# Peptides against a protein of PDB entry 3S8F: the designs that were tried, part 55

Target 1, 157 residues: chain A of PDB entry 3S8F
Amino acid sequence: VLTLFVAVPSLMTAFTVAASLEFAGRLRGGRGLFGWIRALPWDNPAFVAPVLGLLGFIPGGAGGIVNASFTLDYVVHNTAWVPGHFHLQVASLVTLTAMGSLYWLLPNLTGKPISDAQRRLGLAVVWLWFLGMMIMAVGLHWAGLLNVPRRAYIAQV
Target 2, 166 residues: chain B of PDB entry 3S8F
Amino acid sequence: DEHKAHKAILAYEKGWLAFSLAMLFVFIALIAYTLATHTAGVIPAGKLERVDPTTVRQEGPWADPAQAVVQTGPNQYTVYVLAFAFGYQPNPIEVPQGAEIVFKITSPDVIHGFHVEGTNINVEVLPGEVSTVRYTFKRPGEYRIICNQYCGLGHQNMFGTIVVKE

## One batch from the design tools (peptide; made by RFdiffusion4, then SolubleMPNN)

Design b1_p11_7_s2 (from b1_p11_7 with D6A N10D)
Fold by OpenDDE base, seed 2:
Structure b1_p11_7_s2 (fold): chain B 157 residues (1-157), chain C 166 residues (1-166), chain A 11 residues (1-11)
Amino acid sequence: as target 1 above (157 residues)
Amino acid sequence: as target 2 above (166 residues)
Amino acid sequence: MTSLQAFLEDL
């Protein structure tokens, strides 16, 4: 009940953020149904990181609804599915948002802009992090559906 | 112009909220479909049953492993299982193939898991509460029971076996 | 029979 209750305002928040991104992209010259996405500042790790986190949050949020469903939770509870959900919510969304925030915060706190080399390295870090998290999350969700137990070193698959 | 900007934002928000609402119905429909098509497997009993964890080893249906498997009908059994630090009782659990088995599982100490590999039997076991799971084994053989809830230093080695006889 | 097959049959 609580998860479903939280799901509604969370969806509203997520789609409000998406609306803000669309508005920003259109202000930057993006046009059409998807042109606004390309117009966003993909060269800035402070932008890319939290956006990738939001993308990871989409399947994670859907998984939250699954976990909150009595009948579906019976299948996935205490399996590798649950760690998969956690890594999307915490290690992707929260962590990437924190990483992106640091790429904005540190230059502002120190008064020193990041170099182009540091910017490119930052982009590599956040993209590689996202890729690794998606591989792991897909693997864990798949393993969970194969009835691999959580908190066990062995599984009969 | 701030007013024009707010109006534009509102238009995008309305579109995305409409999409959100549509996705909500898709998820509800998916859950409903899953419920409608799910016709087999483990059925959890919704009945709350309590037991005293301090006396469960000394008295009652869990006290004697030799009497843990009770025939309740021609092809129906109740199995009284203890999950404890660090194992299961009885071990092995012996049941007939094709029989309807009602597992009554409790713990004398801490929270444990009861996950039967090769099945969809997967419940947590709380001291003072009886977990009830109904299942029918269609295939003979050995099924491993795994604890999937951390229960202490020996958690990783906490295993049991269900032996299904022809 | 694999664990996956057994699991799917129990669903």
Scores: peptide ipSAE 0.041, ipTM 0.818, DockQ to the pose 0.262
Fold by OpenDDE base, seed 5:
Structure b1_p11_7_s2 (fold): chain B 157 residues (1-157), chain C 166 residues (1-166), chain A 11 residues (1-11)
Amino acid sequence: as target 1 above (157 residues)
Amino acid sequence: as target 2 above (166 residues)
Amino acid sequence: MTSLQAFLEDL
């Protein structure tokens, strides 16, 4: 019950952020239903990182609802599924947001913009992190469905 | 210009909020559907039953592993299982195929897990509480019990076996 | 046996 109640404000927050992104994209010349996405500053790691975090959070959030389900919990509880969920929520969203925040915060605090090399490196780091996190998350969720237990080195599979 | 910008923002927010609300209803509907169609086969939580973890090894139904398997009916058994650092008692647990087994699981020491591979039996075992799980093994063979809750230095080696006999 | 299979089998 509590999880479902928390889901409501979380969804509201997520979609508010999405609304802000749409507005920003349209201000940057994006048109149509999805054209605003392409208009967003994908060349800025300070933008890309938290957005990728948000994208990872979507399946994680859906998984949270699954975990809160009385019946579905019997399938996933205390299996590798749970770490998969956590890594989407924390290691994806929180970590990528933190990474992106540094790319915004440090230039603003120092008054010095990041170099092009630093920008490119930042993009590489963020995208590689996201890719690795998605691979791991998918693997953990899959392993969970295969009855791989949490906190064990052995499984029947 | 500022007022126009605010109005535009509000319009997008309203759209996304409407979408969010729609998605919320979809998720609720999916949950409701799952609950309505997948209620069978769920291992129900039993009533909260308490036990003294300090005496459970010395007295009561968990004290003697030789008496742990109790026939309660023609095709029904109760198995009193201890999860402890670091193993299960009795081990192996021997039960007949096709019988309804009621596991009564508790711990004399710390929290453990009771995850039976090849089944949907997966419960935490708390000292002072009795976990009740009802299951019928349809297939004979060996089922491994895994502790999936960290319980100390020997956690990784904490295994048990259920032997289902024909 | 997967957790999902076990669940579905018990349904």
Scores: peptide ipSAE 0.049, ipTM 0.803, DockQ to the pose 0.501
Fold by OpenDDE base, seed 1:
Structure b1_p11_7_s2 (fold): chain B 157 residues (1-157), chain C 166 residues (1-166), chain A 11 residues (1-11)
Amino acid sequence: as target 1 above (157 residues)
Amino acid sequence: as target 2 above (166 residues)
Amino acid sequence: MTSLQAFLEDL
């Protein structure tokens, strides 16, 4: 009855985070509609990871509305679309947030800052992870729309 | 300064909240549009039909695979299908080309999938429930049934066949 | 059930 309204808290949370990022970027000297984005600390994997997770979560969340639709679920249910959604939600947002959390937590717990080499490696890992997730997710969603079944090794497309 | 910061944050939050709500309406509108323009391809779930999974193999319309295909009209059939670990019954399912087929699918054991390649038939099959799918095969040939819900060690090999005859 | 009815129930 109120299935689609379940998305409201998630949207509120996501956009509240976005608001916080905008505020932070503006405090760091960013101006204009998009200048605040560039002002964010993109050199810090502890920042980049969860932000990329959020970016992946956006299309995943939109897909979640589709998946939760009684009628549209007939199209996508138990197709490759569903694991595509999962990889955006879990393997993107959750995993990248966990990665980012480690980059913040470990230096704080040990009292030792990460080296520049570790920082650069961390950035590479996070970006490559995100890229891989996006490629896979797009592929899975596309395959799902082509009626590729979930949990099967075979498909006729 | 802290008060000013809080006000600024609240302003951004309100803006983004408004955007969030707007996006929700956009998504709802897109769903509504899809339904309004593509109704012919949507077969909504019918009334819940129940069956006893413990007796479905022994009695009733699913008990005899030789009686699974029932002609209900001049060009209409009902097919009583069991999805079980690990296969489908009857197998093959033989139906005429161009006939309206009503599949009545249930399971005697665990949850299975019923995904027919080359068609939009894709439903889960729950023990104790009857899944109903209506379809008309326009082309003769063989259509593979794939289980797309994990059902145990033999899941990956759980296939069936629908043979559409001229 | 129509698609519209299904949609309304989904809301």
Scores: peptide ipSAE 0.000, ipTM 0.815, DockQ to the pose 0.060; fails the geometry check
Fold by OpenDDE base, seed 4:
Structure b1_p11_7_s2 (fold): chain B 157 residues (1-157), chain C 166 residues (1-166), chain A 11 residues (1-11)
Amino acid sequence: as target 1 above (157 residues)
Amino acid sequence: as target 2 above (166 residues)
Amino acid sequence: MTSLQAFLEDL
């Protein structure tokens, strides 16, 4: 019961970040229910990376509620589901945020802006990373539901 | 105007907070639905039973693999299983088809997993604690036991077998 | 029999 209460501040944090994104998008000229999303700076890998991380974090967060649920955890615990959850939380959100941070930090530290070629390459990297992570995470969650064990090289499927 | 900006931010935050709360209720409802429709498949948590891991190999029901399978009723058995670095005992575990089997699993050394393929049996095994799992094998054959908790250098080779006889 | 089928039968 207490573990599930962690979902409350987590959701509050996630949606507060979303509120900040909405505000930023609207300041950039976005209008309507979804127009603010299109107005965000999708041409900047320093922005795109952490946002993609957040997108991966949504299903990961939902999975966190499952994993924290006493009864549902019996279904998924120590199966491939758990690595699937971790890869969404760590290898997507945290890693992509770190990548995005580098795209901002390095130009500031060196005093040299990134070239357009570097920017485009950065966008390709973070989108490909996100795609790969989503494929892997879906596969791991699916395998977990098929009762594929965690930390084993052999599984009955 | 700074005041207008702050008011706008607060409005967005309130909206997203309301959405957050709504989603929380959705998740709770989904959990409740899952429990209501799939309760039979959930392995219930048993009472905490303790054992001394330093003596479990020398005395008690886990000490002799030949005595590990105990008939407790006409179609009921208790199986005392040790998970250790790096295997299970007894191995194989032989049980009859259609019998109600109560597995009592513990470890003399480190934390292990007890994952039986083809079943919903999947528990961690802690030294000093007894994991209790009740299961009835409907199909005869061999079921592989896999350690799904890292337990050392030989973890990847730690397997057991349950043989269900007709 | 797949692990999924076995799992579903255990439910």
Scores: peptide ipSAE 0.031, ipTM 0.823, DockQ to the pose 0.272

Design b1_p11_7_s3 (from b1_p11_7 with Q5E N10S)
Fold by OpenDDE base, seed 1:
Structure b1_p11_7_s3 (fold): chain B 157 residues (1-157), chain C 166 residues (1-166), chain A 11 residues (1-11)
Amino acid sequence: as target 1 above (157 residues)
Amino acid sequence: as target 2 above (166 residues)
Amino acid sequence: MTSLEDFLESL
């Protein structure tokens, strides 16, 4: 139980970001419980990328709590579950945030806005990346629960 | 109005913080549920047992693979296993079906894994530390031991076998 | 147009 308190700062940070998104969406005209989500700038890869990263980070964070549990770690440790977890954390959140940052940074540094074609390509890349990460992550977590070992090319399932 | 904006932001933050706390309780509840319903399957971490990795191959219960399987009771055995670069000793490990097996696993060199397919045996093996795992094989056959911790160039080929005899 | 729609159109 005490170990779970380690998750509190991370949860607070994550949900503060979510609160900021809600506020922004409502400022953009979104109404109701979910209308603010639709109002966010989903046409901008600089926005979409880190948000998708955050979405992937949610199940990853939950998994982090599992991994930190003394009891539950007996089940998941050194199985495919673990790489499933950190691919959500690193390959999703960190990578997508970096990608999104570039979509913001480069236009600002050069003074040249991205073209519509570049924008659309960026959206495609980000969504494709996210989809791939989610498929892989689900597969790895599933395999982990089936006792597929980490760092091995062979497994009995 | 800046004041109104701050008030609105605070309201949203409070809502999301409440949700955060709720999720924390959900996770705690899930862990508590797991502990309450699966206590029989939990092998608590025992007392940390140490061994000198520099001498473990030369002296002591791990030194002779022919003497690695020790009967400690009518249906109880202790198996002294070495995980090393790149294999396990003894190999194969031969144990009777239905017997309670206590594996005592250590390493003379680097960190290895000890993952037994078809079982819940999955431990890291550290030089200088003895990993203790208790298991009863109910079905005869061969169980593969897999190293699931990177240990060098031959890691991917590091396998062992447990043979459970009727 | 949503990001998803843009993505689908890019395929």
Scores: peptide ipSAE 0.006, ipTM 0.797, DockQ to the pose 0.015
Fold by OpenDDE base, seed 4:
Formats: C-alpha cells, structure tokens, sequence
Structure b1_p11_7_s3 (fold): chain B 157 residues (1-157), chain C 166 residues (1-166), chain A 11 residues (1-11)
C-alpha cells in the first residue's frame, strides 16, 4: 500500500515537467491545445533526446504502478515484463537524457558548436534509439504477459 | 513581465496537477477493474513459514526426494520441493491429473525461481522461507520448471520437470 | 527574460 504512494510524487514531477514544456512552447509562439508542442525546438538533439525519454517514461511509469501493485505484480514478476519496464525507465529516459545532456554539454565544454551535419546525425540517432527501444519494450511487455520468464534463454512461446 | 510569467507557470502547474490527480484516479479505477474482472487464477499469498536452510537437506520433509510427494487427501497432495544450485528435487515431480497439489518449496543455498511453464506458478524461493503454491493440473503431460532468478554460474541450466499422469 | 527563456536560448 505504501509503495503505491510513490506514484504521487512521481506523477507530480512528471506533470510539472510537462507544465514547463507547455510554458516553453507557448513562449516560442505555440498556441492552442497542441500548438505549443510544435513550437518546441525539435531540431535540437539536446532537447529531443530527453523529451523522447519522457515519452517512453509514460508507459514505463504506468508499468511502475502495475509492478508496485501486490496483486498485479504477481502476474508480471520475474517475467519479461520486468526487463521491459527497466528498458523504458533506464534505457529510454535515463539514457536519452544522458545523450541529450552530452549534445548540450560537449559543445559548451569544448567551445566548439556542433555542425549541422552533426546535429542531423544526432537527431537521427536519438529518434532511431527511441524507435528501437519502443519496439523492444513493447515486445518484452508482451512476452511478459505471455508468461515468458526473465533470466532464461528458453520459453514455451 | 517576470511576475506575469510566474503567474502563467503557476496556472500551468495547477492544470497539470489537476490532470495528475485525475490520472491517478483513472489508474486506481483500472486496477480495481482488473481485479474485479480477473480474479480467477490469482494465487493467494501463503502464510509465512520458516525453515532452517542448513538442515533442510538432512531432516524433515525435504530431506528425501522419494518421500517428497505426500498424499494428504483423496485428491490432494503436498509436494516438498527443493530448489538448489543447480536444479530441483524431486526431478521429475510426478503428480496425478486433476489432483489439488500444494507445493512447498524452499532452498538450502541461495534465492532461486520456481516458474512452471504452462501454468501461473511463478514464485521466488528464499532460503529460510517456505513458498506455498496451490495448483491443479488439468492436462496430463510434462511441465518444465525454470529458474527465473539468477543464482550463479549454472543458473541458465537449472531446469526441472513436472510429470502429470492420467 | 525568465530563467526558462535563458535555458531555451542556451539550447
């Protein structure tokens, strides 16, 4: 029961970040219910990477509630579901945030701006990473629901 | 201008917080719905039972694999299973079709998994604790037991078999 | 400029 209360501050944090993004988008000229999203700097891998991480974190967070539920955890525990959750949380959010941080940090540390080619390559890498991670995560969650065990090289499916 | 910006931020935060709370209730409702509609097949948590892992191999119901399957009623059995590095005993576990089987599983060494393919049996096995799982096999055949908790160098080879006889 | 605006400019 107490574990589920962790969802409260997590959701508050997530939606506070979303509020910041909305504010930023509106400052950049975005209007309406979704126009602010389009106004965000989608041409910068330093921005896109962590945002994609956040997008992956949404289903991961929902899965966190499942994993924290005593009854539902019994269904998914030690199945491929759990690695699926981890890959959304660590390999998506954390990793993409780290990647985004590097895209910002390295130019600032070296004093050399990234070239347009490097920027485009960075965007490609981040989007491909996100796509691959979503495919992997969906596959792992699906396999987990089919009772495929984690930490095993063989399964009935 | 800065004051206006702060007010705007606060307004967005309030909106998103309200949305957050709404989503929390949605998630709770979804959990409740799932529990209400899918209660069948959920294995209830057993009572906490303790055992000494240092003596479990020498004395008690887990000591002799040949005596591991105990008939407790006309169509009821208790099976005392050891998960160890790196296997299960007894192996195979032989049980009759249609009987109610109570698995009493423990470990003499480290934490293992007890995952039975084709079933909803999936528990961790801790030294010093007895995991209790109740299941009825409706179909005869062989069911593979898989260790799904890393337990050492031989973890990947740690398998068992349940043979359900007609 | 707000701190957020400064951050966005630094991107």
Amino acid sequence: as target 1 above (157 residues)
Amino acid sequence: as target 2 above (166 residues)
Amino acid sequence: MTSLEDFLESL
Scores: peptide ipSAE 0.000, ipTM 0.775, DockQ to the pose 0.011
Fold by OpenDDE base, seed 5:
Structure b1_p11_7_s3 (fold): chain B 157 residues (1-157), chain C 166 residues (1-166), chain A 11 residues (1-11)
Amino acid sequence: as target 1 above (157 residues)
Amino acid sequence: as target 2 above (166 residues)
Amino acid sequence: MTSLEDFLESL
């Protein structure tokens, strides 16, 4: 009950952020239902990182609702599914947000913009991290559905 | 114009909130559907039963592994299992194929897991509480019990076996 | 049988 209750404000927050992104994209010249997405500053790791984190958070959030369901929790509880969920929530959203925050914070604190090389490297790091995290998360969720236990080094699937 | 900008933001927020609400209802509907239709393979939580973990090894149905398997009906058994650091008793647990098995599991020490491979049996075992799991083994053979809750230095080696006899 | 299989059978 509590988890489901928390899900409501979390969703509201998430979609408020999405609304802000849409507005920003439209201000940058994006048009149509999805054109605003392309207009967002995908060349800035300070933007890309937290957005990718948010994208990873979506299935993680949905998984949270699954974990809170009595019937569905029986399937996934204490399996590899749970670490998969955690990695989407923490290692994706929190970590990528932290990475992106550094790319925003440091230039602002020092008054010096990042170099183009640093920008490109940052983009590479963020995208590679996201890709790796998604692969791992999918694998863990899949393993969990196959009844692979967490906190065990062996499993019969 | 700041006012126009605020109105625009509000419009987008309303749209996304509407979408959010719709998705919420979809999720709730899916959960409701699964709860209404999902009956097979579910081991519901039973009545909360308490036991004294400090005496469970000395007295009661868990005290003697040789008496752990109790026939309660023509094709029904109750198995009193202890999960402890670091193993299970009885070990092996021997049960007939096709019989309804009621596992009564508790711990004398710390929290353990009771995950039976090849089945959907997966419960936590708390000292002072009795976990009840009902299952019918349709296939004979050996089923490994795995502890999936960290319980100490020997956690990774904590295994048991259920032997299902024809 | 895996948890997924059990779940699918229950649907």
Scores: peptide ipSAE 0.025, ipTM 0.782, DockQ to the pose 0.530
Fold by OpenDDE base, seed 2:
Structure b1_p11_7_s3 (fold): chain B 157 residues (1-157), chain C 166 residues (1-166), chain A 11 residues (1-11)
Amino acid sequence: as target 1 above (157 residues)
Amino acid sequence: as target 2 above (166 residues)
Amino acid sequence: MTSLEDFLESL
């Protein structure tokens, strides 16, 4: 009940953020159904990081509904599925948002812009982090569906 | 200009909200489809049953491991299992192949897990409560019971065995 | 709205 209650405002928030991104992209000259996406500042790790976090949050949020479903939770509860969900919600969304915020905050606090080398390194870090988290999350969800238990060092798979 | 901007934002929000509503129905449909097509070999009981964890070892159906397996019908058994720090009782649990088994699981000490490998049996065991799960073993052999809830220093070594006989 | 504009200007 609590998860489902939170799911509705979370979805509203997520789609509001998406609407804001579309608006921003169109203000930057993007046109058409998808042209606004390309117009967004993909060269800035402060932007890329939280957006990648949001992308990870989509399957994570769907997984939250699964975890809240009584019959489905019986299948996935205390399996590798659960840490898979956490890595999408915390290690992807929260962490990438924090990383992105840092890339924005530090230049503003110090008054010094980041160098081009630092910017490129930041982009590499954010994309590699996202890729690693997606590989881990897919693996954990798959393992969970194969009945690999959580908090056990061995599994009969 | 500000009013025009707000109107434009509202239009995008309406579009995305409509998409969100559509996706909600898709998710509901997917859940319904999964429930309709998935056949679970384990049926959890919804009835709340309580037991005194301080006396469960001394009196009642969990007190004697030799009497833990009770035949309740021609092809039906009830197995009274204790999950404790750090193991399961009885161990091994012996049941016949093809019989309907009702596991009644409780704990005398702390919260444990009861995860049977090779099956969809997976429940938490709380002191003072009885976890009930129904399952039919179709294949003979040994099934390992794993604790998947942290219960102390010996948690990682807490195992049991179910032996299914032909 | 203003926060988004400020963010975009800071890029």
Scores: peptide ipSAE 0.000, ipTM 0.753, DockQ to the pose 0.011

